Peptides against a protein of PDB entry 5FRP. Designs and how they scored, part 110

Target 1, 225 residues: chain A of PDB entry 5FRP
Amino acid sequence: VEWTESIPQIIATREDISKELNQALAKTFIDSDPRVRRTSVMIFNKVPVTEIWKNITNKAIYTSLLHLAREKHKEVRELCINTMAKFYSNSLNEIERTYQNKEIWEIIDTIPSTLYNLYYINDLNINEQVDSVIFEYLLPFEPDNDKRVHRLLTVLSHFDKKAFTSFFAFNARQIKISFAISKYIDFSKFLNNQESMSSSQGPIVMNKYNQTLQWLASGLSDSTK

## One batch from the design tools (peptide; made by RFdiffusion4, then SolubleMPNN)

Design b2_p19_7_s2
Fold by OpenDDE base, seed 2:
Structure b2_p19_7_s2 (fold): chain B 225 residues (1-225), chain A 19 residues (1-19)
Amino acid sequence: as target 1 above (225 residues)
Amino acid sequence: ELEKLARQAAAGLTGKELA
């Protein structure tokens, strides 16, 4: 743990990290101690993306990072999911594709697929987190149409079949959620009007309002878990 | 084919048809 905690500082201060350091770091990602694994993941959060690409040359480190998305330890997994998504986004924005970094890009380009495949675990907490990182890092809001399409194409170009399926399911779900929210708003407006509430439709709308709320709530993870 | 898919997906995500 202590050794791994020193890595961010080393990477930030040294122009070239030795092969030995890379090999040692690779081992920390698969360490039996979740604290070691956590600290290893944090390297990607604490060190600028450009420095990571420059100094971490062992492809096994990147592969191991992606593997931690399915980590048994909840905290490590959650951290990893956020970290890899952010790292992917930052890499797209800041790292050029060259012959020298091609092998690393081949791994990094699988991050979207890796994330979308997490939906198959069928865990509400994981699903919520994946939803979040999609909007925050993978497919962020972009007002420029060309940029938005380009990003989307980049994300999709490395999808496996399962990821595509999850992608479509996700989009369909978002549409449904949007529709439900719209209904919720309409029902709320209706119920806030005393004349409308006193009408024969009052109880009916109240029931629909409650159903809509229940449906929306069912898609949320329990924050206590 | 992928481009078409991307455009369709983008439209779905933004609610706006991509030209």
Scores: peptide ipSAE 0.019, ipTM 0.510, DockQ to the pose 0.042
Fold by OpenDDE base, seed 5:
Structure b2_p19_7_s2 (fold): chain B 225 residues (1-225), chain A 19 residues (1-19)
Amino acid sequence: as target 1 above (225 residues)
Amino acid sequence: ELEKLARQAAAGLTGKELA
């Protein structure tokens, strides 16, 4: 743990990290201690993306990072999912594709597929997190249509078949959620009106409101767990 | 095919048909 905690400082101070350091770092990602793995993942959060690409040249490190998305340890997994999504976004924005970094890009380009494949685990907490990182990092809001399409194409270009399936399912779900929220709002407005509530439609709308609320709630994980 | 898919997806996300 202590050694890994020093890595961000070393990377910041040295122009080139030795092969030995890369090899050592690669081992920390697969360490049996979840604290070590956590600290290793944090390197990607603490060090600028440009410095990561410059100094971390061992492809095994990147592969191991992606593997941690399916980590059994919840905290490490959650951190990893956020980290890899953010790292992907930052890489797309700041790192050029060159002959020298081609092998690393081949790994990084699989991050979207890796994340979308997490939906198959069928865990509500994981699903919520993946939803979050998709909107925040993979497919963020972009007002420029050309840029938005380009980003989307980039994300999709390396999907496996399962990721595509998940992608379509996700989008369909989002549409349904949006519709449900809209209904919830409409029902709420209706119920807040005394005249409407006292009408013959009052009880009907109340029932629909409750059903909508229940449906929305069923898709959410317990925040206390 | 990917371009078509991207355009469709983009349209779905923004609610606006990409021309």
Scores: peptide ipSAE 0.018, ipTM 0.529, DockQ to the pose 0.041
Fold by OpenDDE base, seed 4:
Structure b2_p19_7_s2 (fold): chain B 225 residues (1-225), chain A 19 residues (1-19)
Amino acid sequence: as target 1 above (225 residues)
Amino acid sequence: ELEKLARQAAAGLTGKELA
């Protein structure tokens, strides 16, 4: 653990990480101790993306990072999901595609598909996290149309069939959630009006309000679990 | 073994033996 914790500082200070260091780091990603794996993932969060690409040249490290998205240890998995999404976004923004880094890009380009495939686990906590990283890192809001389209095409260009299915399901779900929230707001406004509540529609709207609230709540993960 | 390798790698990079 202590050794892995020193890696970010080493990478930041030295331009050439030895082949031996890369091999050692690759082993830490598959270590039996979840603390070691966690610390390894944190390297990608603490070190600038440009320095990672420059110094981490072992393909196995990137492959292992992606594998941790399905880690059984909750904390490591959650950290990995956030880390790989952020790393993907930073790489798209800061790293040029060259012949020399082509093999690494082939791995990094699979991150969106890897994340969307996590929906098939059918876990509410995982789904919520994947939703979050999609909005924050994969497909963030971009007011420039050309940039937005380019990002979308980049993400979709490496999807497998399962990822596409998840993508469409995700979008459909978001539309439904948006509609439900809109109804919730409308019902809330109605119920806050005393005249409306005293009308014949009062009990009907109250029932619809409760149903909408229940539906929205059922889609949320229990923070206490 | 991994710890040994890590220590060696660290020593090679920092020039100092990482305890």
Scores: peptide ipSAE 0.029, ipTM 0.542, DockQ to the pose 0.012
Fold by OpenDDE base, seed 1:
Structure b2_p19_7_s2 (fold): chain B 225 residues (1-225), chain A 19 residues (1-19)
Amino acid sequence: as target 1 above (225 residues)
Amino acid sequence: ELEKLARQAAAGLTGKELA
């Protein structure tokens, strides 16, 4: 009887501890020290997605995580972008949509839009990172057509207008890149042929080759920066 | 202090200290 009477108090205490922990964690995401913010983001990388959803119930934590995608500190921002993309993918794969977690899903479902909106910053390093996480986590290679379409629809279903615009621009860019690579290959083959190089077209193709390389290179970030 | 709190929070969530 005494044990049964203590259960509500224990549950309440655990709930209180959980609440306090969530409140404390929410503060760490907005701390002035980037090391603190980094440590906070790392929780989402180190803790299984199922445990995150179970124990982190404060919406402010998820909102703050998404906000760090625009963090001034480069290392924290880069970590956050990778973390939130991975977390989104893991959540889609492992977390069921229920009435209880609906409010958190409403936030998590905005991750794709948040990521695509980063293209508007017009930073080559950010663009490359967003490209990477799109192909790795948001829209990974999927041989099953139904699964691929379902994932795509899920990603797009919560896009804002800016994200859609960014999405189409991204796809158009990828097509252009693919075409440029194809031209690069063709020009390279031509230039490796002695008869072709000795022809009147040799200098013309060389020029086009250089232009193609310059165009491709202009889309790459400086790895030293 | 907040870093300690974050580590404690992480430990509380995983049951293991996050190095």
Scores: peptide ipSAE 0.081, ipTM 0.686, DockQ to the pose 0.017

Design b2_p19_7_s3
Fold by OpenDDE base, seed 5:
Structure b2_p19_7_s3 (fold): chain B 225 residues (1-225), chain A 19 residues (1-19)
Amino acid sequence: as target 1 above (225 residues)
Amino acid sequence: SLLKLARQAAAGLTGKELG
């Protein structure tokens, strides 16, 4: 009998703890110290997605996470971008849409738009990172056609106008890169043939090869920056 | 400190100390 009477207090305590935790976390995500913000983001990396959805109920925390994608501190920003992309993918895979979590889903569903909008910053490092997380988490390789189409439609269904524009630009760029790589391979094969190199076309192909390499390199960020 | 609070919150959620 006595243990039963303690249950409401324990539940109440847990609710209080949960509330306090959510309030505390909301503050840590917007703290001026990048170490605090980093630690906050790491929660989303270390805690299973199901536990995050269960325990983090304050929508402001999710909103704050998304805002960190544009923060000035490079390390925190990069961590945040990877984290939110992964969290989005995991949420789609593991979290059911219910009436109770609708408000959180409304925020999470904006992650793709948030990421694609980062292309407008026109930073090569950010662009590369966004490219990476798109292929890894947003639109990963999926052998099942129906699942692949469903994922694509899910991502696109919450796009704003800017995100759509970025999406098309991204795809166009990828096609162009693929074409450039194909040319690079063809030119390389030609240049590796001694007879071809000694021909009148040798210098012409060499020039095209160099131009192709320069173009490909221009799209890459400096790994040292 | 807010850092301590963040670590505590993380530990509470993960059951492990986030370094």
Scores: peptide ipSAE 0.258, ipTM 0.827, DockQ to the pose 0.018
Fold by OpenDDE base, seed 2:
Structure b2_p19_7_s3 (fold): chain B 225 residues (1-225), chain A 19 residues (1-19)
Amino acid sequence: as target 1 above (225 residues)
Amino acid sequence: SLLKLARQAAAGLTGKELG
């Protein structure tokens, strides 16, 4: 009988702790110190997705996480982009949609749009990172056709107009890259043949080979920057 | 400090200090 009377107090204590935690985290995500913001983002990276959804109930925290994708501090921004993409994927896989979590899902469902809209910043480092997280977390390789289609429809269902435009541009770029790689292989095969290299076409193919390499390289960020 | 609060919050959720 005594243990039953302690349950409400324990629940109340946990609720109080949860409230205090949420209030504290809401402040830390918008703190002026990048170390504080980094630590806040790391919570979403290190804590299991199920525990995040259970314990982080303040929607402002999720909104603030999404805003950090455009913050000035490079390290925090990069961490945030990876973290939010991974969190989105894990949420789709592990969290059911309920009436209680609807408001949080409304925010989380905007993560794909938030990421695709980063292409409009026109920064090569950001573009490369967005490319990476799309393939790793948003639209990962999936051999099951039904699962691929379902994931794609889920991602697209909350796109704004700008995100759709970015999506089509991204896909067009990927096709061009694939074609360029195919040309690179063909040119490499030609140049590896001594008879072909000694022909009148040798210098022409060498030039095209170099142009193709330059084009492929131009799409990559400078690793030193 | 807010940093201390963030670390404490992280530790509470993860069971480990986030370095």
Scores: peptide ipSAE 0.244, ipTM 0.822, DockQ to the pose 0.018
Fold by OpenDDE base, seed 4:
Structure b2_p19_7_s3 (fold): chain B 225 residues (1-225), chain A 19 residues (1-19)
Amino acid sequence: as target 1 above (225 residues)
Amino acid sequence: SLLKLARQAAAGLTGKELG
C-alpha cells in the first residue's frame, strides 16, 4: 500500500524511476494474460490525462494501447476502444501541443483513423461500439460552430484513405438511420389512429412499419452475444 | 507478477488502488 502511494511522487521526482516504470508498463500492454492488459488499459481510463502525459513518456506504451483496439479478447478490446477514444478527446481538450510531446501527439492523432478502420472488420458489435465512441468522444455534440469545425478538421487531418471511406460510409448510414426513425415515428402515428388503420392504406403502412423495424433491428448487434 | 506491477502502476498514477 505505501509503495503504491509513493509511485506518483517517485515518478515525478526521479527520471530514472520514471524510465523503469515506463519500461515495465510497456511490457504489461503486450502481456499474454488479458487481465494484465486490461489493468494496463485501465490506467489510461482512471488516471487524469495531464498526469498520463506527464508520466508516461515511452511512445511504445501509446502504440501498444492503439494495437489493443484489434485485440482478440473481447472485454479487453471493448475497454480499449472506449478508453482510447476518451483519452483522445481529453488530450485534445487539456494537453497543449509542444515540441517535447510532439512524438506522442503523432501517435495520439492516429486514434480516429484507428477507430474508423475497425469498421472494415465487419463485426456488428465493433461497429456499434465505434459508432458510440464517435458520438461520445471523437465528434461530440458541440454547439459552437468554430469549435465543432476545428475538432472535425483535427480528426480528419490524420485520416488515411480507408478511414475517409469509412467516415463517409458512417455518415451516409447515420442519415439513413435518421430517415428510418422519422418514418417509424410517422408510421406509428398513422397506425395509432383508428380511422387511418381501417383505411385502405392501413395494411400498406403496417407492412412498411414492419420493414422499417426489421431494417433498424438488422443494424443492431445482439447484446446477448 | 506483471499483473501486480500493472496494478501498482495504476495505483501510483491514480493515487488509488485499481480494484
Scores: peptide ipSAE 0.117, ipTM 0.757, DockQ to the pose 0.018; fails the geometry check
Fold by OpenDDE base, seed 1:
Structure b2_p19_7_s3 (fold): chain B 225 residues (1-225), chain A 19 residues (1-19)
Amino acid sequence: as target 1 above (225 residues)
Amino acid sequence: SLLKLARQAAAGLTGKELG
């Protein structure tokens, strides 16, 4: 009888500890010290997704994680963007949607919109990072058509108007980049042919080649910044 | 410190200190 009465207290104590931990963790995500914020983000990167969903029940923590994607500290921001994209992908793959976790899923489902909205900052480094995480985690290559379509629909289903605009702009940009790369290759082949270079078209193609390179380079961030 | 708290929270969740 006494042992049975201790179980609720132990569970309550664990729940209390869990609650205290969640409250404490919520404070660390908004701390002024970037090292504290970094450490907090690393929890989502190092802890298995199933354990995160089990132990982190305070929705404010997830909201705070998403907000760090726009913070001033570059290192923490970059870490957060990668972490939240990966966490989204892992959650889709490993976490079932239940009534109990619905409120957390409502936040997690906004991660794609949060990421696509970063394009409005108009920062080349951020754009490159968002491009990277889209291809790696949000919309990875999937040979199965049904899975690919399902993932796409899942990502798009929670988009706001701004995210949709960014999505279409992104895709249009990718098409343009692909076309530019194809032209670059064609021009390179032409310029590597001596007969072609000696033709009246040689200077024209060289000019187009340089323009194409300049255009491609303009879309890349300076690796030194 | 909040840093210590974050580390403790991480340790509690992972069973290991997150460096």
Scores: peptide ipSAE 0.194, ipTM 0.804, DockQ to the pose 0.018

Design b2_p19_7_s4
Fold by OpenDDE base, seed 1:
Structure b2_p19_7_s4 (fold): chain B 225 residues (1-225), chain A 19 residues (1-19)
Amino acid sequence: as target 1 above (225 residues)
Amino acid sequence: SLLKLARQSAAGLTGKELG
């Protein structure tokens, strides 16, 4: 009887400890020291998704995580972008939607929109990173048509207008890149043929080849920056 | 570290459900 009476107090104490922990954790995401913010983001990478959803119940933490995607500190920003994309994907795969976690899901469902909105910053490094996390975590290759469509619809269903615009721009860019790569391959094949190189078309194709390379390279960030 | 605290809290939460 006494043990049973202590259980509510223990649960209440644990809830209080959990609440205090959540409050303390929420403060670390907005700490002035980027090392503290980095460490906070790393929690989402080091702790299983199921445990995160169970133990981190303060919605402000998730909101703060998403805000770090636009942080000035490059390392923290890059870590945050990868972390939130991965966390989104893992959440879709492992976490069921319930009434109890609805408020958290409302935040998590904005991750794709948050990421696509980063294209408006017009930073090549950010663009490359967003491209990478889209293919790795948001819209990964899925051979099952039903799963692929379901994932796509899930991602798109929470887009804001700006994210949709970015999505269409991204897809248009991918088509252009694909076409440019195809041309690059064709030009390379032509230039590797000695008879073709000695023809009147040789110099013309060489020029087109160089233009194609320059165009492809212009979309890549300088890894040294 | 907050990570240690989170791990300890997670471990404390899982350990008491089994007991």
Scores: peptide ipSAE 0.044, ipTM 0.598, DockQ to the pose 0.014; fails the geometry check
Fold by OpenDDE base, seed 2:
Structure b2_p19_7_s4 (fold): chain B 225 residues (1-225), chain A 19 residues (1-19)
Amino acid sequence: as target 1 above (225 residues)
Amino acid sequence: SLLKLARQSAAGLTGKELG
């Protein structure tokens, strides 16, 4: 743990991280202690993306990071999912594709597929987290059409078949959510009008309002779990 | 919140469908 905690500072201060340090760091990602694995993942959050790419050259580290998205320890898994999504986005924005970093990019380019494949676990907490990181990091809101299309094409270009299926299912769900939100707004407006509420339609709309809320809530994880 | 993100995403999607 203590050794791994020192790594961000070492990366920040030293230009040449030795092959030996990279090998030692790779071992920390598969350590039996969740605290060690957590600290290892945190390196990607504490160190600038440009410094990570410069100093972490062992492919096994990146591969191991991706594997932690499915690990048993909830906290480490959740941290890993957020970390890899953010790292992917930052890499796309800040790291040029070169011959020297091609092999690392081959791994990093699988992050979107790795994340979308987590939907097959059928866990509401995981699903919610994946939804969140998609909107925050993978496919963020971008008003520029060309940038938005380019990002989308980049994300999709490395999808496996399962990731594509999840992508389409996700989009279909988003449309349904949008429709439900629109209904919720309409019902809320109706119920806020006293004349409408006192009408024969009042109880019917109230019921539909409650059903819509229940449906929207059912797609969310229990914050207590 | 996920709802806020969903609204932003939906607004982006509906803008594409209406345009």
Scores: peptide ipSAE 0.006, ipTM 0.380, DockQ to the pose 0.082
Fold by OpenDDE base, seed 5:
Parts: sequence; structure tokens; C-alpha cells
Structure b2_p19_7_s4 (fold): chain B 225 residues (1-225), chain A 19 residues (1-19)
Amino acid sequence: as target 1 above (225 residues)
Amino acid sequence: SLLKLARQSAAGLTGKELG
């Protein structure tokens, strides 16, 4: 009987602790020290998605996470972009939509738009990273057609106008890259053949090869930056 | 660390649901 009477108090204490923890955590995402912000983002990588959704109930934390995608500190930004993309994917796979978590989902559902909107910064490093997380987390390869379509529709359903524009631009770019790679391969094969190189077409193909290579390279970030 | 606190909080919540 006494043990049962203590349960409400324990629950209340836990709620208070949880609230305090959430409040404290919310502050860390906006801390002036990038190391603190980094550590905060890492929580989303180190804690299972189910536990995050259970224990992190303060909306401000999720909103703040999304804002870090545009922060000036490169390392934190890059970590955040990867983290939020992964978290989005994991959430879609593991977290059910309920009345209780609706408000958090409203924030999480904006992650795709947040990421696609990063293309407007016109930074090659950011573009490459966004490309990467799209293929890895947002729109991964899925052999099941229904699941693939469902994922695509889910991602697109919360796009803003800018994100849609970026999405179409992204797809168009991917097609162009694919075509360029195909040409690169063809030209490389041609140039590796001595007879072909000695032909009248040799210099022409060499020129096209170089142009293709330059075009491909222009879309890549400097790995040293 | 904040991570440790988060893990402890998560562990405390899961342990009670299983008990």
C-alpha cells in the first residue's frame, strides 16, 4: 500500500526531472560554444530514436537542431546536417504518428525542406553534403516500389515552394552528371586504344574528354576546404 | 556530460517500463 502511494510522487518527480532536462538541453543547442552545440547534436546520434522521441519532448530542441543546419561553424553544421537527415529517416521507420507526438512530427517533417533549402546557399561543400544525405537517408534506394513511392511522397508532402524548386534542380543535375560520367567512360575507352588515338578522331575525342572532365570537376568541392 | 544525463534518463525510463 505504501509503495503504491509513492508511485505518483515518483512519476511526478520524473516528469519534473524530464522537464528540467529538456529545458537544460534546449539551452545547449543555442550555446555560444560550438563544442557544446556539437555535443548536443551528438545526442541524436548516440541515443536510439525511440528513446529520443520518448524523452525529448521540448519542441524547441528540435527546432534548434534544424537551425544549426545553417550555422556558421562548419563542423557543427556538417554534423547537424548528417544528424538531422539520419534522424528523419530513423523516425519515419521507427516512430508512429500519434496525437501526443504530432507537434514534434510537424517539426521533423520539415527536415527535407530544410535540407533542400540549403542548396540556395550556393556552397559546393554544402551541396555535396546535401546530395549525400539525400541518397543515404532521405531518399535511399528501396527495392520495394510501394515503400519507395511512399517515402518519396512523404518527403515531398511537406515541401515548401523553394524545396520543390531545389528538388527538380537536383534531379536535373543528377541526370546531367550521369550523362557526363557515361561520356567520360566512353572517351576513356576510346583514348585507351592506341589505334583510336592515332586516328583523325583522336584529338577531337581528347578535347571532349577534357571538357567532360572539367565539367565534372567543376561540380565537386575542394576536398581541402 | 549532457550525453550521460540523457542516457541515464533514457535508461531510467526503459527500466521502469520493463519492471
Scores: peptide ipSAE 0.047, ipTM 0.600, DockQ to the pose 0.014; fails the geometry check
Fold by OpenDDE base, seed 4:
Structure b2_p19_7_s4 (fold): chain B 225 residues (1-225), chain A 19 residues (1-19)
Amino acid sequence: as target 1 above (225 residues)
Amino acid sequence: SLLKLARQSAAGLTGKELG
């Protein structure tokens, strides 16, 4: 743990990390202690993306990072999912594709697919987190159409078949949610009007409101779990 | 040990032997 905690500082201060250090760091990602794994993931959050790319050259580190997305330890998994999504986005924004870094990019380019494949676990907490990181990091709002399309194409270009399926399912779900929210708002407005509530439609709208609310709630994870 | 490697790496950077 202590060693791994020192790595961000080392990376920040050194232009070149030794092969041995990279090998040692790679081992920390598969350590039996979740705290060690957590600390290892945190390196990607504490160190600028440019410095990570310069200093972390062992492919095994990146592959191991991606593997932690399916970690049994909840905290490590959640951290990993956020970290890898952010790292992907930062890499796209800040790291040029070169011949020298091609092999690392081949791994990093699988991050979107890795994330979308998490939907197959069918865990509500994971689903919510993946939803979140998609909007925050993978496909953030971009007012520039060309940039937005380019990002989208970049994300999709490395999808496996399963990821594509998840992508379409996700989008379909989002549309449904959007409609449900719209209905919820409409029903809420109706119910907030006393005259409307006292009308013959009052009970009907109340029922629809409750159904809509229940449907929306059913897609949410229990925050206590 | 990972600690030794870190120390060696740090020492290489700072020129100081971190004991």
Scores: peptide ipSAE 0.018, ipTM 0.526, DockQ to the pose 0.011; fails the geometry check

